Peptides against a protein of PDB entry 1LOE. Designs and how they scored, part 34

Target 1, 181 residues: chain A of PDB entry 1LOE
Amino acid sequence: TETTSFSITKFGPDQQNLIFQGDGYTTKERLTLTKAVRNTVGRALYSSPIHIWDSKTGNVANFVTSFTFVIDAPNSYNVADGFTFFIAPVDTKPQTGGGYLGVFNSKDYDKTSQTVAVEFDTFYNTAWDPSNGDRHIGIDVNSIKSINTKSWKLQNGKEANVVIAFNAATNVLTVSLTYPN
Target 2, 181 residues: chain A of PDB entry 1LOE as posed
Amino acid sequence: TETTSFSITKFGPDQQNLIFQGDGYTTKERLTLTKAVRNTVGRALYSSPIHIWDSKTGNVANFVTSFTFVIDAPNSYNVADGFTFFIAPVDTKPQTGGGYLGVFNSKDYDKTSQTVAVEFDTFYNTAWDPSNGDRHIGIDVNSIKSINTKSWALQNGKEANVVIAFNAATNVLTVSLTYPN

## One batch from the design tools (peptide; aimed at target 1 I71 F123)

Design b2_p25_3_s2 (made by RFdiffusion4, then SolubleMPNN; from b2_p25_3, 15 letters changed)
Fold by OpenDDE base, seed 5:
Structure b2_p25_3_s2 (fold): chain B 181 residues (1-181), chain A 25 residues (1-25)
Amino acid sequence: as target 1 above (181 residues)
Amino acid sequence: MDAANATARIDILSMSFSSELDLSE
């Protein structure tokens, strides 16, 4: 088997195993994707390619990722836009910002994107988000329009723990989110 | 779409990742 793993408990000022894109940076041992300002897109990529699919065998990798995040908005009633964990081609660059979360360019399915994302979406975009208007977790495949979503209550300024796991044999992706405090 | 007058600071505090790919045919 071919394995890849990494763990970052504190994000250093010169984190060598990350590639920073757009407005993403590290400060005070955190990875900051965006500040509370308009018109910013920040991303960070793991610096080494991950073999997620083998063309010869057709096999797809199992993977598990866990992370802790904080969303801190000056106005709890108007929070934009959220963020994603994503897997994309090695040469991936920031895409459309705002409601597209810097990862996609359309609500229409685009197989050439080759991008899968788990979104933590805090802002209701009428054109593609669930009609109930709830903040939500979504699974995005080649489109900002999620193939599946579930409501999520944002606790502004609080730490959230996330676990995302993919089982290749069953083709099932699971997401858990908890607020431990 | 852009969300005017709505902002947020987003920080990641820690992260781990592991993957396993079976290369057998």
Scores: peptide ipSAE 0.707, ipTM 0.945, DockQ to the pose 0.714
OpenDDE base, seeds 1, 2, 3, 4: peptide ipSAE 0.705, 0.702, 0.706, 0.707; ipTM 0.942, 0.940, 0.943, 0.942

Design b2_p25_3_s3 (made by RFdiffusion4, then SolubleMPNN; from b2_p25_3, 11 letters changed)
Fold by OpenDDE base, seed 1:
Structure b2_p25_3_s3 (fold): chain B 181 residues (1-181), chain A 25 residues (1-25)
Amino acid sequence: as target 1 above (181 residues)
Amino acid sequence: MDPNNSYAEVSILSMSFSSVLDLTP
């Protein structure tokens, strides 16, 4: 088997196992993807390649990721756009910002992007988001238009705990989100 | 286009990851 694992309990100014892209940076022991300003795209990549899919066997890796995030918006009723956890090719670069969350460029399925993301989407984009307008968690496969979504209530400024697990045998991706406080 | 003042700070406080790939046919 091939395995990859890492754990970051505090994000330092010299976090050598991450590659920062765009406006992403560390401050106060946190990874900041965006600040409350316009026209920003921030990303961070794990610095080592992860073998997720084997072309010879067709096997896909099992993986689990956990993280704690905070979305802090000056206006709780006007929060754009959210963020993603994503897996993309090694040479991935920031993509379209705004509602595309810096990881996609289209609502049309594009297998060449080879990108899977779990979105934590705080802004309703009429062209692709669920029609109820709810903030939501979405599973995105090669498109910003999620293949599945679940409504989620943002607690502005509060810490949220997320667990994302993928079981290759069942082809099921599980996402959980809790606000412990 | 997002409406004006629709901005937020997004921060990650901690993170862990693990993956296991079986290479047998």
Scores: peptide ipSAE 0.704, ipTM 0.939, DockQ to the pose 0.778
OpenDDE base, seeds 2, 3, 4, 5: peptide ipSAE 0.697, 0.696, 0.700, 0.702; ipTM 0.935, 0.934, 0.937, 0.939; seed 5 fails the geometry check

Design b2_p25_3_s4 (made by RFdiffusion4, then SolubleMPNN; from b2_p25_3, 13 letters changed)
Fold by OpenDDE base, seed 5:
Structure b2_p25_3_s4 (fold): chain B 181 residues (1-181), chain A 25 residues (1-25)
Amino acid sequence: as target 1 above (181 residues)
Amino acid sequence: MDPSNAYAEVRITSISGSSELDLTP
């Protein structure tokens, strides 16, 4: 069995185990993906490749990730666009910004993307988002159009705790989000 | 790009993770 684990509680100015892309950077011991400005894409990748699929056996890894985030918008009633946690090939590069959250470039299924994302989406894009218009958590497989979603109420400027887990045997991805404070 | 002007700052304050891959057939 091959295993990987990591933990980052403070993001340093030269965080060796992260690769920063686009506008992503560290400041005040936090990872900042975006500032409150338009036309930006910020990403950070874990610097070591993770063996998530074995070509000989076809086996897929189990994984679990926990993180804490803050979305801080000047207007609580109009907030764009959100962010994702994602898994992608080693050579992944920033994709389309805005409603595509920097990880996808189409609502059409594209198997060549080889990207799975959990989106925390604060802005309603009528072309692909759930018709109720709610802010939501979504599971995205090779498309910005989620295969499943759940409504989520943003608490602007407050820390949210997230747990994402994947069970390879059952092929089930679970997501939980809480506001502990 | 999203046409909205309602942009926000997104910060990650901590993260941890683990993975386990069975290599047996």
Scores: peptide ipSAE 0.665, ipTM 0.917, DockQ to the pose 0.691
OpenDDE base, seeds 1, 2, 3, 4: peptide ipSAE 0.664, 0.643, 0.654, 0.627; ipTM 0.916, 0.904, 0.911, 0.898

Design b2_p25_4_s2 (made by RFdiffusion4, then SolubleMPNN; its pose is not in this set)
Fold by OpenDDE base, seed 5:
Structure b2_p25_4_s2 (fold): chain B 181 residues (1-181), chain A 25 residues (1-25)
Amino acid sequence: as target 1 above (181 residues)
Amino acid sequence: DGYKRIGFSATSNNSRIDVVSVSFS
């Protein structure tokens, strides 16, 4: 079966294995998805498609991804809108901005989106977010309304280390986030 | 057809959001 692996520890100005969308770009060895401006959407895709389902055997692939991200807001009480890791159709394009995180277009389940995302949501949208108003990690399947969430305390301007693992045999997706001391 | 692309997305009205490093396997 086909497998894909890659690692990027420093993002170069000519990063050939990324597809940049919206306002996404590289600078100072980082992938910058958004700048501190209003109404911005930025995305970046790994250029090679991932073979996640084998049509002959029906097997679904396992995967592990590890990444470090930073959200740098002007203050800790006003932070919008959020960050996602996502898996989408190969021809995926930026979707609705703001609270939809550039990945979805509806809070209603839409199987045609064929998109799974792990969101790191910093802004409370009353129409779909957990009612406690907490910033949260969410697992999104074909909808911006998460199937599961957990409260998350943003450390503004600090590097967050994330590990996301999918076990196909158990159909379980795990997410961990830590702020190293 | 069994193929997807993976990536990152972010939206903002006031915040800089960066990815520092990534690995996938």
Scores: peptide ipSAE 0.817, ipTM 0.975, DockQ to the pose 0.950
OpenDDE base, seeds 1, 2, 3, 4: peptide ipSAE 0.817, 0.811, 0.813, 0.810; ipTM 0.975, 0.974, 0.974, 0.974

Design b2_p25_6 (made by RFdiffusion4)
Pose (drawn by RFdiffusion4):
Structure b2_p25_6 (pose): chain A 181 residues (1-181), chain P 25 residues (1-25)
Amino acid sequence: as target 2 above (181 residues)
Amino acid sequence: SAADLRVQAKIEVVNISFSSSLNLS
């Protein structure tokens, strides 16, 4: 049995248990992944590797993560590219920016990626996004093309609370985001 | 156009928590 847990309710200026990649930094008690600036990527990883499954036994971990996040755009229309919570190899580095969300490099399945991410996508990319053109939440496994999506109406500047849970018994990955009110 | 519409927003995480459990029996 192995468990890993942590909570950070207010980020400090020297959050030594995070690894920052790209423009990720902490400011005014928040984890800032991108400022409202063009063509940039920010990533932050929890510093400890987590044992998610075991080859000897074949057992896979149950887990839950929750976080509040804010997307603050200049107005409700011109908003790109989005935000992801991701599970990747211990040595993950930033991948392609823009619509690939710093995490993937292709629309096609890429076995060497070894990452699954839940995206909160605010920009329709004709090549791979749901053709309805809506902003959405997606589950991505080794591709920027989501295996599943749900339209989501962004509330600019507002806090969204999200819970992502994985039940090892069903292999169900559930994502909930709620806006207050 | 799509290019003119593409402006990156500020993205911040206010708080976070995580927990996992793996059985090795």

Design b2_p25_6_s1 (made by RFdiffusion4, then SolubleMPNN; from b2_p25_6, 9 letters changed)
Fold by OpenDDE base, seed 1:
Order: C-alpha cells, then structure tokens, then sequence
Structure b2_p25_6_s1 (fold): chain B 181 residues (1-181), chain A 25 residues (1-25)
C-alpha cells in the first residue's frame, strides 16, 4: 500500500511541503489564497505527488482531508467567489479565475482536465450554478459545473470546519461543513 | 448585473490535514 499524509496546524513563512501558485501565500500562520482584490488567483499544492490511481490495477486511493477555512468579505452580499479543494495532475497550473475558481476553464466536461474539486462557492454564476442561487458546496469533475451540490450558508469571517473523504470501494465522496460557533 | 456588484473576499486556510492509501494489489 502506498500512503501519503501531512498535517499543517500553522502555515509558516517557509512552508516546505507546499508549492504556492499565483497570489497564494502565508501570513500570520494562515494560508491566504486570495486577498479581497479583483482579478487574483491563489493556489497551494502539496509538494509531493500523491498516487491516486494505479494504471496497472485500476485501483483508486482512499483519502481523507480536513481543513478549517475563513472567507472574510467587507459585507455578506454578493461575496465572490469562493475556493476549492482540488486534485489535479502534478504539473497543474492556475486556470481561469473568478467563477472558475482558478481550477477550471469551462462548464463543458473535459476529461483532459483530470481535475476533481470540491468547491465552496459563494457567488451565483447563471451559466452553471444551481438555479436557486444559493451559496453551495459542489463536487466538480473536469468541469466547473458541479455533478452534485448542496446549499450552504456562509458565515462571513467565521471559521468553518470541513471534512472530505473518498471511499474507493464504494466510489462515494463525502463532504461535511460545520461552523463550530 | 450581479457580476458588477461582486464583493471580493479574502480566503484563508487555518489548518489542514490529508491522508491517502492506495492498494497496489
């Protein structure tokens, strides 16, 4: 069995196990993906490749990730755009910003993207988001248009706890989000 | 439009953990 694991409780100024892309950086022991400015994309990658799929056996890895995030906007109206947890090829580079969250370029399914993401989407994009306009958690497979979504109520400036787990045997991805306060 | 009224947000990750296991048999 091939395993990979890491834990980061404080994001240091020289975080050796992360690769920072675009506007992503660390400050005050936090990973900042984006500041509250327009036209920015920030990403952070785990620095070591993770073996998710084995071509010989066809087996897919089980994985679990947990993280705490804060979305902090000047006000709670029309908060843009959200962020993702994603898995992509090792040579992945920042993609389209804004509603594409820096990880996709199209609402059309593109198998060559080889990107899976869990989005925490705060902004309604008419072209692909659920028609109810709710902020939502989405599962994105090779497209910014989610294959499944669930409404989520943003608490501006508050810490949210997330757990994402994938069970390869059942082919089920689970996502939970809670605000402890 | 709604897009014109976007309020930009700061996104911070406070902590994170990850683990994966791949069976090669």
Amino acid sequence: as target 1 above (181 residues)
Amino acid sequence: SAADRRVQAEVRIVSMSFSSELDLS
Scores: peptide ipSAE 0.726, ipTM 0.950, DockQ to the pose 0.872
OpenDDE base, seeds 2, 3, 4, 5: peptide ipSAE 0.707, 0.712, 0.723, 0.715; ipTM 0.939, 0.942, 0.947, 0.946

Design b2_p25_6_s2 (made by RFdiffusion4, then SolubleMPNN; from b2_p25_6, 8 letters changed)
Fold by OpenDDE base, seed 5:
Structure b2_p25_6_s2 (fold): chain B 181 residues (1-181), chain A 25 residues (1-25)
Amino acid sequence: as target 1 above (181 residues)
Amino acid sequence: SAADRRVQAEVSIVSISGSSSLDLS
């Protein structure tokens, strides 16, 4: 069995187990993906490749990720754009910003993307988001257009706790989000 | 435009942990 684990409770100024992309950086012991300014895309990758699929056996890894995030905007109206937790090939680079969250380039399915993301989407994009216009959690497979979504109420400036788990035996991805405070 | 009506937000991660397990048999 191949296993990988990591834990970062305080993000240092030189966090060696992360690869920073775009505008992503650490400050005040947090990982800042974007500041509240236009035209920014920030990403951070775990520096070690994760073996999630074995070509010999066809087995897929089980994984669990837990994190706490904060979205802090001047007001709660039209908050853009959200962010993702994602899994992509080791040579992945930032993609289209804005509503594409720096991870995708199209609402059309693109198998060459080889990217799975859990989006925490705060901004309604008419072309692909759920028609009710709600902020939502989405599961994205090779497209910014989610295969499944659930409405989520943003609490501006507050910490949200997330757990993402994948069970390879059932092929089920589970996402939970809570605001403890 | 959609861009004009957006309110930009600061997105930060406070902490993160993860684990994976792959059976090679």
Scores: peptide ipSAE 0.716, ipTM 0.941, DockQ to the pose 0.864
OpenDDE base, seeds 1, 2, 3, 4: peptide ipSAE 0.708, 0.692, 0.711, 0.714; ipTM 0.939, 0.929, 0.940, 0.940

Design b2_p25_6_s3 (made by RFdiffusion4, then SolubleMPNN; from b2_p25_6, 11 letters changed)
Fold by OpenDDE base, seed 5:
Structure b2_p25_6_s3 (fold): chain B 181 residues (1-181), chain A 25 residues (1-25)
Amino acid sequence: as target 1 above (181 residues)
Amino acid sequence: SLADKRVQARVDIVSVSGSSELDLS
């Protein structure tokens, strides 16, 4: 069995096990994906490639990730845009910003993207988001248009705890989000 | 067109951990 594991509880100014892309950077022991500025895209990749699929057997890896995030806006209305946790090829580069969250370029399914993301989406994009207009968690496969979503109530400026797990045997991805405080 | 009324937010990651396991058999 091939395994990978890592843990970062404080993000340093020279975090060697992350690759920063676009506007992403570290400050005050946090990873900042974006400041409150329009038309920015920030990403950070775990620096070691993860063997997620074996070409000989066809087996896919099980994985679990946990993280804590904060979305902080001047007010709680029309908060844009959110962010994603994503898995993509090792040569991945920032994609379209705004509602595409820097990870996708289209609402149409594009198998060449080879990207899976869990979005934490705070802004309603009429063209692809759930029609109820709720802020939501979404599972995105090769498209910004989620294959499944769940409404989520943003607590502006508060820490949220997330757990994402994938079971290869069942092909099920699970996501949990809590506000402990 | 109408002006974009969205309010920009700062997004910070406070901590992260991860693990993966791939069976090669």
Scores: peptide ipSAE 0.713, ipTM 0.945, DockQ to the pose 0.773
OpenDDE base, seeds 1, 2, 3, 4: peptide ipSAE 0.710, 0.684, 0.694, 0.696; ipTM 0.944, 0.930, 0.933, 0.937

Design b2_p25_6_s4 (made by RFdiffusion4, then SolubleMPNN; from b2_p25_6, 11 letters changed)
Fold by OpenDDE base, seed 1:
Structure b2_p25_6_s4 (fold): chain B 181 residues (1-181), chain A 25 residues (1-25)
Amino acid sequence: as target 1 above (181 residues)
Amino acid sequence: SLADRRVQAEVRIVSMSGSSELDLS
């Protein structure tokens, strides 16, 4: 069995196990993906490749990740755009910003993307988001158009705790989000 | 533009952990 694990309780200025892309950086012991400015994309990658799929057996890895995030906007209206947790090839680079969240380029399924993401989407994009207009958590497979979504109520400026787990035996991805305070 | 009423947000990650396990058999 091949395993990988990491734990980051605070993000330092020289975080050796992360690769920063675009506008992503650390400050005040936090990972800042983006400031509250337009037309920016920030990403951070775990620096070591994770063996997620074995071509010989077809087996896929089980994985779990937990993180705490804050979305902090000047007001709670029309908050854009959200962010993702994602898995992509080792040579991945920032993709289209805005509603594509820096990880996708199309609402059409594109197997060459080889990207799976859990989106925490705060902005309604008419072309692909659920028609109810709710802020939502989405599971994205090779497309910004989610294969499944669930409404989520943003608490502006508050810390949210997330757990994402994938069970390879059942092929089920679970997402939990709570606001403890 | 006036048509684009998006309010930009700062996104911060406070802490993070993860693990993976791949059966090679």
Scores: peptide ipSAE 0.720, ipTM 0.946, DockQ to the pose 0.794
OpenDDE base, seeds 2, 3, 4, 5: peptide ipSAE 0.698, 0.709, 0.717, 0.718; ipTM 0.933, 0.940, 0.944, 0.945

Design b2_p25_8 (made by RFdiffusion4)
Pose (drawn by RFdiffusion4):
Structure b2_p25_8 (pose): chain A 181 residues (1-181), chain P 25 residues (1-25)
Amino acid sequence: as target 2 above (181 residues)
Amino acid sequence: SVSFSFTADLSGTIYVGAYYDGTPP
């Protein structure tokens, strides 16, 4: 049995249990992944590796993560590219920026990726996004093309509370985001 | 019994500043 847990309710200026990659930094008690600036990537990882499954027994971890996040755009129309919570190898480095969300390099399945991410995507990329053109939440496994999506209406500058849970008994990954009110 | 788990609570706000000046599709 192995458990890993942590909580950070207010980020401090020297959050030593996070690894920052790209433009990720903490400011005014928040984790800032990108400022409202063009063509940039920010990533932050929890510093401890987490044992998610075991080859000897074949057992897989149950887990829950929750967080509040804000997307603050200049207006409701010109907004790119989005935000991901991701599970990747211990040595993960930033991948392609733009619509690939710092996490993937292709629309095709890439076995060497070994990452699953839940995306909060604010920019329609004709090549792989749901053709309806809506902003959406997706589950991505080894590709930027989501295996599943749900349209989501972004509330600019507002706090969204999200819970992602994995139940090892069903292999169900559930994602909930709620806007207050 | 052997089991594994992970729990994270990031109630601290995660800020993503977004900017795009081009014409959206």

Design b2_p25_8_s1 (made by RFdiffusion4, then SolubleMPNN; from b2_p25_8 with V2Y F4L F6W T7S G12A T13P)
Fold by OpenDDE base, seed 3:
Parts: structure tokens; C-alpha cells; sequence
Structure b2_p25_8_s1 (fold): chain B 181 residues (1-181), chain A 25 residues (1-25)
């Protein structure tokens, strides 16, 4: 068995264990995925190997990740799309299509993308988002169209604590979000 | 305070990830 773990409490300008893509950068010890302008995409990838699936044995790893994020979206009009936690192949590249959260490029299922994401979606895309128009958390497998979503009440500017856990034995992905204050 | 926790049973294992050693079947 193999275990990989890491913790980043402060993001520095010379963060060696992150690969920045697009407009992602660090400032004030925070990871900032985009600049506060339109049409920006930024990503950060953990640079060390994370062996989730073994092609020889078929074994799938358990994983758990936790992070804290802040979104400033005081209104629903002038608002960006949100962000994702995602797992993708090592050669993954940022995607620039609007509404695709920098990760996907189609609402059609595409197994070749080999991408799983948990989206924290702040913009209603009529073509694929839940019809109630709520901000939501979704689980995305090879498509921006979530396989499952839950309505999410954003607390603007507040820190949200997230835990995402995958149990390989049960094939269950659990998402937890808490605003403790 | 506000909390949201839920689970989804994925229809298949997650055959994705950084630095995995191949393409899933």
C-alpha cells in the first residue's frame, strides 16, 4: 500500500508543490484561481504523484481532501461561475469555455476526459444546471452536467470548510461543506 | 452556522487522477 498526504496552510509565491495553470497564483498566502476580471481561468494542481487507480490490479485508492475557500459573489448578475475541486490526468489543461469551470468542455459524457470534479457553482447555466436556478454543489464525472447536485446557500465572503472523501470499497463520494460561523 | 453534507454512490470507480499508470478499461 501507498499513502500520499500533504498540507498547505499558507500558500507562498514559490510554492513548489503546486503547478499553476492559467491565471492561478498566490497572494497574501492564499491561492487565488482568477483575477477579478471577466473571462479568466486559473487552476492549481498538486505536483506530486497521486496514484488513484492502478491499471494492473484495478485497485482504486481511497482519498480524503479538506480545504477552506472564500467566494465573493454579492449578487447573481455580475458573478463568475464558481470553482471545482477536480481530479484529472496528469496532462490536463485548463478549459476556457464559459460555464465549464475551467475543467470540462461539454455537457455530453466523455469518458476520455477522465475527469472527476466537485463543483461549487455560483452561476446558473440553463443548459445543464438544476432547473431551480439555485447555487449548488455538484459531482461531475466526465461532464459539466452533474450526476448529482445539492442546493447550496452561499455565505458571501465567509470561509467555507469542505471535506471530500471517497470510499473505494463502496464507491461513495461524500461532500461536506460547513460555514461554522 | 450552515452545514451541508451528502453522498453520491458513483456508478463506477474513479479511474482518474494525477500520475496514474494507465487508461481505465
Amino acid sequence: as target 1 above (181 residues)
Amino acid sequence: SYSLSWSADLSAPIYVGAYYDGTPP
Scores: peptide ipSAE 0.357, ipTM 0.735, DockQ to the pose 0.026
OpenDDE base, seeds 1, 2, 4, 5: peptide ipSAE 0.254, 0.286, 0.280, 0.072; ipTM 0.641, 0.705, 0.695, 0.525

Design b2_p25_8_s2 (made by RFdiffusion4, then SolubleMPNN; from b2_p25_8 with V2Y F4L F6Y T7S G12A)
Fold by OpenDDE base, seed 4:
Structure b2_p25_8_s2 (fold): chain B 181 residues (1-181), chain A 25 residues (1-25)
Amino acid sequence: as target 1 above (181 residues)
Amino acid sequence: SYSLSYSADLSATIYVGAYYDGTPP
């Protein structure tokens, strides 16, 4: 089967392999998705389509992605909504902001979304988030209401390392987040 | 998993093909 890979160690001002949407941009060799203000949605898409599912054969690709992120919240106890890593159709556009993280429009399953996301959710939305109110990692399929979540302790301003992997043989998506020493 | 630093692990079963062809889980 076909294999596609890419790596970005530094985000430059002329990052041609990314399509920026909304308020997403690069600065100081970082990809910045949103500013610390309300009602901002920023997204960055890999410019080349990735073939992860073949509708004709039914084949599904394995994938592994890793990235490092930093959340710089003005107030560690009152932060914005968080962000996602997502896979969506090629023509995807920013969706509802705020608690929908710019990638979904409903807590109800929407088959037309065709979007899978891993959320790093820093804001408790009572309508769909885990009732314990914890900041959390979530796996979202065609809905902002996660199919599974894990409590996550945000370390404001510190780098978190993330690995997301999908095993097509088992249909299991795994997420690992670490704050290295 | 083992880690000397803070870690959080999460997994879920997802049926990518079904989701992208519009089939409900």
Scores: peptide ipSAE 0.400, ipTM 0.749, DockQ to the pose 0.028
OpenDDE base, seeds 1, 2, 3, 5: peptide ipSAE 0.031, 0.255, 0.073, 0.308; ipTM 0.536, 0.682, 0.623, 0.692; seed 1 fails the geometry check

Design b2_p25_8_s3 (made by RFdiffusion4, then SolubleMPNN; from b2_p25_8 with V2Y F4L F6Y T7S G12A A18S)
Fold by OpenDDE base, seed 4:
Structure b2_p25_8_s3 (fold): chain B 181 residues (1-181), chain A 25 residues (1-25)
Amino acid sequence: as target 1 above (181 residues)
Amino acid sequence: SYSLSYSADLSATIYVGSYYDGTPP
């Protein structure tokens, strides 16, 4: 029935359709979530509400999002925690930093979080991450402990293209990541 | 190329953004 879409080709200093939280900001036409320092959380929210779930009908929207990201760590073998694409309630505020990626507060499932995230996790947290220690893509539903993960090799400083799609009919979330260069 | 798919329940996640007045569009 209804469709909402938006596109940001480049990020400007006065990006009216984004709400910045924490250390998130724009520079050089890029959205920068964090700087290469410890204990920082940066988030950016789309300023207009997006209707994902209809409480009256119970309908859940399909969605597809795509973006390009760069992780540029000073030391490719000593990288911070990574980042997420996330969907959360409109009043969402930064959550626990570090391994919780500023989006969650627990590895235990918490339905009150009402948060879904795709993590691009570059740091191994023993308590919840895959035991192989690999950097990974994860799907997080109301918990930092991913319901599923895929090993992913970070190409430091390189652009990665991401597509995230959700099919409400099948209840399947799909993530793809490609390094085109 | 990397890909990952899994069943994800989004029924608990309602809205993204700001200026929510409590009424679904």
Scores: peptide ipSAE 0.231, ipTM 0.646, DockQ to the pose 0.027
OpenDDE base, seeds 1, 2, 3, 5: peptide ipSAE 0.048, 0.071, 0.172, 0.139; ipTM 0.617, 0.542, 0.666, 0.587; seed 2 fails the geometry check

Design b2_p25_8_s4 (made by RFdiffusion4, then SolubleMPNN; from b2_p25_8 with V2Y F4L F6Y T7S G12A T13P)
Fold by OpenDDE base, seed 3:
Structure b2_p25_8_s4 (fold): chain B 181 residues (1-181), chain A 25 residues (1-25)
Amino acid sequence: as target 1 above (181 residues)
Amino acid sequence: SYSLSYSADLSAPIYVGAYYDGTPP
């Protein structure tokens, strides 16, 4: 049994445990995944690959992650696509297609991508998002078209606390988002 | 508060990451 964990309360200019992709960087002790300009894609990866599945034994590990994020989106028109937490193969590269949240490149299910994301989606893409047009939390498995969604009311500029857990015994990924009182 | 769950196959070595797209329409 092995456990890998890390905690970052303040992001500094020298984050050796992060791999920055695209326009991701640190400023003011925060991880900033994109500049406030058009057509920016930013990602940050934990620098060490995490072995969730052992191909020889078939064992699958539990994991849990928690983080806090802030989105500034004062209106529903001039908004970015949103935010994602994702797990992907070690050769993962940023994806630049609009609406694909920097992670996917198709609404068609592609098991070879081996990518799972939790999206906090602030922009309605008619081609794949829930038809009610609500901002939403989604679980994306090998496709930008979420396999499960829940309507989510963004509290603009407020810190959202997120917990994402995977239970290997049940094979269930769970997402929790709260806005503290 | 919000919660969502789904059965997911996570059988691969992975990177864990985060993304934000700040591109306005």
Scores: peptide ipSAE 0.257, ipTM 0.756, DockQ to the pose 0.060
OpenDDE base, seeds 1, 2, 4, 5: peptide ipSAE 0.195, 0.233, 0.244, 0.209; ipTM 0.709, 0.683, 0.765, 0.734; seed 2 fails the geometry check

## One batch from the design tools (peptide; aimed at target 1 S66 F85 N171 S176)

Design b2_p26_1 (made by RFdiffusion4; failed a check: the pose's geometry)
Pose (drawn by RFdiffusion4):
Structure b2_p26_1 (pose): chain A 181 residues (1-181), chain P 26 residues (1-26)
Amino acid sequence: as target 2 above (181 residues)
Amino acid sequence: GFGIRAKNLTAAVAEKIAENTSITVT
């Protein structure tokens, strides 16, 4: 049995238990992944590796993560590219920016990727996004093309509370985001 | 993005994590 847990309710200026990659930094008690600036990537990782499954027993971890996040755009129309919570190898580095969300490099399945991410996508990329053109939440496994999506209406500047849970018994990955009110 | 690092992670495990999915937006 192995458990890993943590909580950070207010981020401080020297959050030593996070690894920052790209433009990720903490400011005014928030984790800032990108400022409202063009063509940039920011990532932050919890510093401890987490044992998610075991090859000797074949057991896989149950887990839950929750966080509140804000997307603040200049207006409701010109908004790119989005935000992800991701599970990747211990040595993960930033991948392609733009619509690939710093996490993937291809539309096609890439076995060497070894990452699954839940995306909160705010920009329709004709090549791989749901053709309806809506902003959406997606589950991505080794590809920027989501295996599953749900349209989501972004509330600019507002706090969204999200819970992602994995049940090892069913292999169900559930994502819930709620806007207050 | 914000994420975690997984020890001994493989593509097959990543696939297994996403084998079944559900999304709720409120």

Design b2_p26_1_s1 (made by RFdiffusion4, then SolubleMPNN; from b2_p26_1, 11 letters changed; failed a check: the pose's geometry)
Amino acid sequence: ALGIRASNLTAEIAELIGKNTKLTVK

Design b2_p26_1_s2 (made by RFdiffusion4, then SolubleMPNN; from b2_p26_1, 11 letters changed; failed a check: the pose's geometry)
Amino acid sequence: SLGIRASDLTAEIAEKIGENTKLDVK

Design b2_p26_1_s3 (made by RFdiffusion4, then SolubleMPNN; from b2_p26_1, 10 letters changed; failed a check: the pose's geometry)
Amino acid sequence: SLGIRAKDLTAELAEKIGANTKLTVK

Design b2_p26_1_s4 (made by RFdiffusion4, then SolubleMPNN; from b2_p26_1, 11 letters changed; failed a check: the pose's geometry)
Amino acid sequence: SLGIRAENLTAEIAEKIGANTKLDVK

